# Peptides against a protein of PDB entry 8YR4, part 226

Target 1, 309 residues: chain A of PDB entry 8YR4
Amino acid sequence: PRGSPALQLVVLICLGLMGLERALNVLVPIFYRNIVNLLTEKAPWNSLAWTVTSYVFLKFLQGGGTGSTGFVSNLRTFLWIRVQQFTSRRVELLIFSHLHELSLRWHLGRRTGEVLRIADRGTSSVTGLLSYLVFNVIPTLADIIIGIIYFSMFFNAWFGLIVFLCMSLYLTLTIVVTEWRTKFRRAMNTQENATRARAVDSLLNFETVKYYNAESYEVERYREAIIKYQGLEWKSSASLVLLNQTQNLVIGLGLLAGSLLCAYFVTEQKLQVGDYVLFGTYIIQLYMPLNWFGTYYRMIQTNFIDMEN

## One batch from the design tools (peptide; made by RFdiffusion4, then SolubleMPNN)

Design b2_p27_5_s3 (from b2_p27_5, 15 letters changed)
Fold by OpenDDE base, seed 2:
Structure b2_p27_5_s3 (fold): chain B 309 residues (1-309), chain A 27 residues (1-27)
Amino acid sequence: as target 1 above (309 residues)
Amino acid sequence: MEELEKALKEVNERFENVLSTTSEVEV
């Protein structure tokens, strides 16, 4: 925002808080490992109590494992409201100015409330796209990279490779299956629209339908449209179940391979019991934002299409 | 979505026109 130094400072603070969230995502599993190791070693109560208190404090800052409910994330979201409002208002004013520059012939051919809704969709799509990119997509990719680096440095190159292959396969399959299912969703939405338009046309022409005693014909025609819609809805829903199942299989196989390798290294005394718990905790923590990646990808595609219109 | 919203808006305007014409006939 070139016009307000206060909003520039808020953006810098939000970026700093995003960096702190990434640090918390690494520190929380490390402190949990340290608790398990201290319990295994029967360490003095004072050391254990300090480590547990520090873990709980870090977990409060991070939130309930989802990241989205943490104190740091909530503070970032709160500070970002002012930046979002400034950006939204600027986009809205640019669209409104552009609409006034358009020819009278364009305005006479369109209803004012349709034009305003196109403007609102354009504003929401731009602001939504930026928010999803900055707060969901980029942080998730950063957490994956940090995870690969962490496991490669502190465990073994084999753990970094397992996480890399698992996350790369997960992301690739999520994109490919999401693009494939978008065809079914578009067909479903088109048929829903056609079914609604038919029901409305029949109800608006109610007197004509009554005059010709055509109620049974219109009901059967509506039934056929519903059956056709439900057949497309089923394909859309079944494709979502297939996506979720594919994601669960990839994560399950990655977790199995990494857990077996970790257990083996614990039996060889190369890793501690806490390192096994860290691996499981960290993989689950990486999985939670990734589970929503297919939703974020669809929202990005929708917002991009809504910006081109 | 624009065609659906256009269809839904044409429906709402036809419903408002039918409601306005029905209110003009009840007066």
Scores: peptide ipSAE 0.000, ipTM 0.240, DockQ to the pose 0.009
Fold by OpenDDE base, seed 4:
Structure b2_p27_5_s3 (fold): chain B 309 residues (1-309), chain A 27 residues (1-27)
Amino acid sequence: as target 1 above (309 residues)
Amino acid sequence: MEELEKALKEVNERFENVLSTTSEVEV
């Protein structure tokens, strides 16, 4: 943000916290590995207790319980509120000033409420997209790259290759299936609006419907519109289930292949038991943000379409 | 969509007015 050194500092702190989140994503599995190895080696209680305490502290900072965002992520989100408010207000004021620069002929031809609603949707969309790209997409891609590098350096190149192939396949299938299902969702939304419009028109013309005793006819037309909507809704919902199932299959196959390979290297005494636990924990941790990627890609796509209109 | 939201508001206002008038006839 230009003009406020305090908000620039908050942005730098938020970027630092994002870097810390990435470090925690690597450290938490490592400390968990170390606990398993120390337990296997029957290490002294003091070493074990220190490692467990450190792990629990790192896990608190990271989060990852059902419904609990990590302390670092919550702190980042809290600090970002001020930056978001400043950015939103600046975009709103820029749009508002631009609207005042437009010709009187442009204003006389448009409903002021529609223009404001487009401006508000546009500002929320742009600010949401930017925050979304910076705080979810880029960090998730960074975590994948860090994961590939980590497994390639500290395990074997085969683990890095498995992670790379699984993540690449997952992302590609997520995009392709999401684009395919967007057709069904658009058709559903169009039919929903048409069904609502028909219901409204029938209710607005209530006196005419009563005069002609056409109530049964209007009810049957509404029923047909609902059945047509439900047929499109089913296709939209079934396509979402197919997406989720395809994602779960890719994850399951990647986890299976990597777990079998890790187990084999443990039997060959090339890896420790803790390394098997690390691999499983780290892979599951990489998949958590990826499950949201389909929702994410859709938000991006919707917001781009809303900016082109 | 805005015409639909207006029409839905008008229908809701008509329904609220009909419900208010029906409640005044039972008192």
Scores: peptide ipSAE 0.000, ipTM 0.263, DockQ to the pose 0.009
Fold by OpenDDE base, seed 1:
Parts: sequence; structure tokens; C-alpha cells
Structure b2_p27_5_s3 (fold): chain B 309 residues (1-309), chain A 27 residues (1-27)
Amino acid sequence: as target 1 above (309 residues)
Amino acid sequence: MEELEKALKEVNERFENVLSTTSEVEV
């Protein structure tokens, strides 16, 4: 971004965070290997617990893999909102200025039918995503129930309880935070529509705007409307980062509690090293679909609110 | 009005798509 040293610094921080994400992708498997080695060597509990805690902390920073946003990724996304808003505003103002430079003949010559076809494709995509979510929610809930039963029967009732508490907390927080953020999204979309309606009215009255040389005034009014929109967009996007971070925290706590308990039972020779690997892999597999569900539910709520307006 | 609103949406969506692709490049 040319013109703001603060935004340039934010871009550099985001690039640094992206480099850190790549480092975490290498470190997390290394710490995981070290846990397996310490378990195989029957190392003292203190060294094992420290390595497990460090691994889970690194995993919290990284995230759960495909679709799970780690702390570093969430922080990068949060910082990037201001850069995106600056770039978006600059482009919207350039488009709006350029549309006011275009001839009346261009505005009158645009076929309505192409615009309708894009709206219909959007609506069809939303309906497809809704169906896909409904068909993924039920299997994901079934996989959670199967997981709770499996861990309760083959490991110990304590593992089933940890999975149950973590999944119940994850689902409850996902619903509550998503309902809470829907208010910010509705306010954002209402302000977006109002901002767009003003731009349309200005462009429909193009001849009058040209006659009074009011182009600069209409551009400044549009800029003010964009700034108001971006204030609501920031709240919407920040609430999304908060959701992702809350989900990541619940995953991290569940993985920590279960991994420490599993490691303890391996040291007591009640479980094998393979059982530790199985537990960690299975928990990560249960959380991946839930994070995708959160993402798709977010997309559907966008598109549903965009259809109500 | 609705037609011009939809045309502005298409222009904004095309630009969000171009911005999602160009936000990788313009530091």
C-alpha cells in the first residue's frame, strides 16, 4: 500500500507471520517425533509433559491443519483486514470515479440480462452450499458420537468424557458466537446496500452531477459511506477471527488434556505408543470437518442475508 | 434502480475477485 507507513508495517508483519506459519509446519512434526521417541525410551514424566505441552502450544499457534486457522493465521487475518479495507476503498473510489467519466451512452447500453444471470448464479451457489452443509453436519455429528463411543470403550471413560466436553463446548461456542456475529453482518450488509444505492442514484443523475460540476462532492459522499461500511465490515471480520480463535483454543485445550492423559497412561504401561499416535490423529480428524462446517455456515449466512436484502 | 444496483454488484464482485488476486501483488 503506497502512502501509509503504518499499513506498510502491517504488511511486513503479515509477511513475517506467514514465514512463522511455514516454520511451525516444520517444527510441529519434529516435536511430535520427539514425543514418540521419549515415549519409546520410557523417559521421565517431567520431560515428556514439557515436550507434549510445547507441542500442543506449537500446534495451537499453527492450527489443526487443512481448514483450521491457527493463532498465527488468525492474527495475520486480523491485521490484514486494515490492508484489505484500504485497498478495497481505493479501488471502489477509482471505479466510481471512472464510471462518472464514462459516457451516458455506456450506461444506457448495458444489458440488464447479464446482471440478472450473476444474481441467479449466486443464489444457486448458496442453495448448493446449504445442501452440502446439511449433508456434512449429520455425518460430522455421527463421527463425533462414534469417536466418543470408541474412546470410552477402548481407552477409558476419561477419554470419552474429554472428547464429549470438548466437542460439546466447541459446538455450543460455534453456535453462540455465530448468532452473535450475525448481528454485525446484517448491519454491514444493510450499510453496503445503502452505500450502493447512493452510488446508483448518483450515476442515474449523471447529467445533473455534470451540469452542477458536483462530481467531487458525490465522490466525497461515497467515500464517507465506504468509511461507515468499513467500520461495520471490520466488526464482522474481527468477530470471524474471534470465532476461529475460540474454536482453535477449544481444540488446543482438548488436545492438551487428552495428549497429557494418553502420555501418562503410556508411561504407566496401560497404553502403547501407537495409542498415543491414534488419539492425536483421531482428534485432529474429528476437528477438521467441524472447522469446515464453521466456514461453510459463515458463507451461507452471508449469502442468505445478501438474499434477504 | 435494481438493474443498476445489480450492475454495481457485478462491478464490485469483479473487483473483489480482481482485488483478491491483486492483493497478493501490490504491497
Scores: peptide ipSAE 0.006, ipTM 0.320, DockQ to the pose 0.013; fails the geometry check
Fold by OpenDDE base, seed 5:
Structure b2_p27_5_s3 (fold): chain B 309 residues (1-309), chain A 27 residues (1-27)
Amino acid sequence: as target 1 above (309 residues)
Amino acid sequence: MEELEKALKEVNERFENVLSTTSEVEV
């Protein structure tokens, strides 16, 4: 972004975080291998516990795979909001300024297609969401129940309790933070519609704006409306990152507690090294679709808000 | 016109990249 050294620094930090994410993708499997080796060699508890703690910390930074956003990804996303807003505002103001240089006839012809496309995107999002709820949310809840039963029967009641507490906390926090976020999203959508309406009215009154040479005034009013919108958009997007980070923290704590307990039972010869691998794999599989649950609950609430407007 | 179509396409691609980065951040 030309003109803001602060935003250039943010872009460089985001690129550095992308490099760190790639390093984590290599380090996490290495630490996992090292845990398996230490368990096989019956290594001292202190070395094992340190390696497990380091692995879980690296997993917290990385995330749970394709469905779970890690701390590094969330931080990158959070920082990128300001870059995105700057670029959006700049392009939107350039378009708006250029539309005030163009004829009224050009403006009337393209808007009907854009309104139709927004309507089609709304309709396609609702249909995609219903399909996703049925095919991903319900199966994920079933897999959680199956997982709790499996761990309670084949491992120990403590594993079933850890999974139950982590999943219950995860779901509860997902709902509560999403309901809290909905207020920011409603305010954002209302301000977006108001900003668009002002742009519409200014461009429909193009002849009057030209007659009074008020183009600079309308551009400034539009800039103020965009800044107000972006203040709400930032709160909405930052609340999303907070949700994802909260989810990642709950997963990380569950993985830490369960992995340490599993490692301890392997050292006590109550479980095999294969059971540790099974636990880690199964927990990751349970958590992967749950990150999508937050997305879907948000999308459902969005579609309800977008249907109320 | 081509610069405006490019700017509208960049706004749409950035809006789709905001929506896809917000949907990838929603991922």
Scores: peptide ipSAE 0.006, ipTM 0.343, DockQ to the pose 0.041

Design b2_p27_5_s4 (from b2_p27_5, 16 letters changed)
Fold by OpenDDE base, seed 4:
Structure b2_p27_5_s4 (fold): chain B 309 residues (1-309), chain A 27 residues (1-27)
Amino acid sequence: as target 1 above (309 residues)
Amino acid sequence: MEKLEEALKEVNERFEKVLSTTSEPVF
């Protein structure tokens, strides 16, 4: 934000908190590994208690309970509210000033309410797109890269390769199946609007429908429109289930391959029992944000289309 | 779409008007 040193400091703090979230994503599995190793070695209670307390504290900072974002993520989101409000207000004022610079002939040819709605959608799309890129997409890609580097350096190049292939396949299939699904979603939304339009038209013309005793005919036409909508809704919903199932298969195969390899290296005494637990927990942590990637990709694509209009 | 958004806005405005008129207590 140009002109507010306080908001620049808040942005820097938010970037620092994002870096801390990435560090927590690596540290939490490491501390869990260390607990398993200390338990296996029958280590002194004081060392175990310190490591468990540190793990629970790091896990509180990270979060990952059902429905709870981590303390660090919540603090980042809270601090970001002021930056978002400043950014939105600045974009709204820039659009509003630009609208006042436009010719009287342009204003006389357009509905003021339509122009304001385009301005509001445009501001929301830009601010939304920026937030999704900065806080969801870029961090998820960074976590994948950090994970590949971590497994390649601390386990073996084969673990890094499994994670790389699994994540690359997951992302590629997510994009391809999401694009393929978009046609069914567009067709469904078009038919939903057409079905709603028929209902509104029939109800607005109620006197005419009553005069011709055409109530049964309008009900049957509405029924046909609903059946056609439900047929497209089913295709849209079935394509979402297929996406989720395809994603789960890639995750399951990657987890199977990596877990079998990790178990083999533990039997060969090249890795500890804690390293098997680290691998499983870290992979699950990498997949949590990826489950939402198809939703983020679609929201980004919608926001780009809303910016072009 | 625009005609449908206008018709829905008019239906909502009529519904809000009916809801506001039904909130007069019959003394």
Scores: peptide ipSAE 0.000, ipTM 0.249, DockQ to the pose 0.009; fails the geometry check
Fold by OpenDDE base, seed 5:
Structure b2_p27_5_s4 (fold): chain B 309 residues (1-309), chain A 27 residues (1-27)
Amino acid sequence: as target 1 above (309 residues)
Amino acid sequence: MEKLEEALKEVNERFEKVLSTTSEPVF
């Protein structure tokens, strides 16, 4: 936001809070490891109680899994509302100014309601995509890199390699299957619009349909359009199930390989029991935002398709 | 800030390009 020092400071605070969320994502599994090790070693109650209290406090700041946003994330989201409103209003005014600069021929060829729908979709798509890229894509990529570095330095190079290969395969398969799926989604949306247009045209021409007693014919034409739509909808939905299943298989294989390797290093007394629990907890935590990455790439593509229409 | 203005400008240029290419009403 050029021209508002207060909103620039809020953006800097939000970036600082985003850095704190990344630090919490590393610290929470480490404190959980330390609790397991202290329990295994039968450590004094005072050291255990302090470590548990610190873990619960860090977990409150981070939040509990996919459903509960942590205190830091909620504070970031609250501060971001003003930045989002400023950005939305600026984009909306730019689109509105640009619409007034367009040629009279462009305005005469379009209905005012269509122009407003394009402006609203455009504004929502741009502001949604930007907030999404900044708060979900960039942080998720940062967490993956931090995870690879952490496992390479504190466990062994083999753990970093397993995480790198699993994440690279997951991202590549997510992109490839989502691009393949986009063809079915475009075809489905085109057939949905054609099916809706036929229903609207039949209802607008209701008097003509009644005059010719053509109701049964229009119902059968609408049935055929629905069957064609459902055939494309099935392909779109089946391709989504295939994406989710492929993602779950890559996650499952990565978790299996890393867990077996971690268990082996614990039996060799090279790692502690707490390190096995850390590995499992940290990997599950890395996979939570990645499950959303497919939804997110879909949102990007949908917003681009909705900008193309 | 500059990267956000460049990204907004690139999205606006893409949006202008899409608005110019979608000159044919699909309806």
Scores: peptide ipSAE 0.000, ipTM 0.286, DockQ to the pose 0.014
Fold by OpenDDE base, seed 3:
Structure b2_p27_5_s4 (fold): chain B 309 residues (1-309), chain A 27 residues (1-27)
Amino acid sequence: as target 1 above (309 residues)
Amino acid sequence: MEKLEEALKEVNERFEKVLSTTSEPVF
């Protein structure tokens, strides 16, 4: 935002908090490793208690309890509200100005309420797209790259290769299956709207339906529309289950391959027991944001299509 | 709005599923 130094500072703080979240994503598994090693070595209570307290504090900052966003993520989200409001207002004013520059013939050919609804959808799509790119997509890709580098440097190149192959396969399958399922979801939503429109049309024409005693006919036509909708809904839902199962299979194979390799290196005394726990916890942590990647990709595609219209 | 509500609902269902999967110790 070029016009307000205060909002520029808030953006810089939000970027700093994003960097801190990436650091926490690496540090939390490392501190958990250190706890396991200290327990294995029967270390003094004071060193263990300090490491556990530090781990719990880092975990509070990161989040990842059942349902809880981390303190850092919540603080970032709170600070970002003002930047989002400024960006939204700027896009809304640009669209509104552009609408006033359009010809009188264009305005006479359109319902003002449809134009305003298109403007609001356009604004929400642009601001939504920007927020998803900056706060979800880019950070997730950064965490994957950091994870590959970390495992390649501190474990072995084979761990980095396993993570790279599993993440690349996961992302590719997520994109391909999400694109493939998008056709079923579009067909479902089109049929839902048609089913709803039929119900509304029948209810608006209630007097005509009563005059012709056509209630049974309209109920049967609505039943046929519901059956057609449910057949598309089933395909949409089944394709989501297939996506989730495919993702789970890739995660399971990656965890299996990396856990067996880590266990082998622990038996050879090249790694510690804590390193096995670090690998498992860090991989699970990398996969958590990736479960959302298909949703992010779909939202990005929807927002682009809603911007082109 | 409806597409956003469906996206939010699918987000929430996936969130509940991730929460259920993270509540099971993979240990």
Scores: peptide ipSAE 0.000, ipTM 0.333, DockQ to the pose 0.029; fails the geometry check
Fold by OpenDDE base, seed 1:
Structure b2_p27_5_s4 (fold): chain B 309 residues (1-309), chain A 27 residues (1-27)
Amino acid sequence: as target 1 above (309 residues)
Amino acid sequence: MEKLEEALKEVNERFEKVLSTTSEPVF
């Protein structure tokens, strides 16, 4: 933000906290590995207790692995409220200024309340989308890259290749299935609006419906509209289940391939038992944010289509 | 315009729902 050094400092702190979240995503599995190794080696209680306490503290800072529930993420979100409010207000004032620069003829052709509601929703959607891209999409892509590098350097090139192939397949299938699903959602929303419009038109023309005793006919037309809606709703919901199942299948295959390879390397004494646990924990942590990526991609795609109209 | 309002509303409601579901701990 130009004009407030305090808000620039808050943005820099938020970026620093984002870097800390990435470091925690790597450190938490490493400390969990170290606990398993210390338990396997029957290490002294003091070393084990210190490592467990450090792990629990790092896990508290990181949170549950969903990328948004940790102390660091909550602190970042809290600090970001002021930046969001400043950005929202700036966009609202720019839109409002632009609306006042428009011709009187443009204002006379539109309802002022509709224009204001569009401006407010547009501002919220743009500021929300930007915050979403910066704090969820970009960090998730960074975590994937860090994960590929980490497994390639500290395990073997084969682990990095498995992670790369699984993540690439996951992202590609998520995009393709999300684009395919968007067709069913648009059809559902269009039929929902048509069903609501019919109900409103029937109720607005209540006197005419009563005069012709057409109540049963209007109820049957509304039933047919609901059945058509439910058929599209089912397709929309079923496409979401198919997305989730496809994602789970890719995760399951990636976990299977990498876990079998890790187990084999542990049997060859090239890796420790803790490295097996690290692999499983780290892969699960990478996949947790990705479950939402299909929702992100759709929100981006919807906002772009809505900006073109 | 009405389609833009509905789509912006749907995006905002989903964004709020994603923010709320990301703020809800998935237990």
Scores: peptide ipSAE 0.008, ipTM 0.361, DockQ to the pose 0.019; fails the geometry check

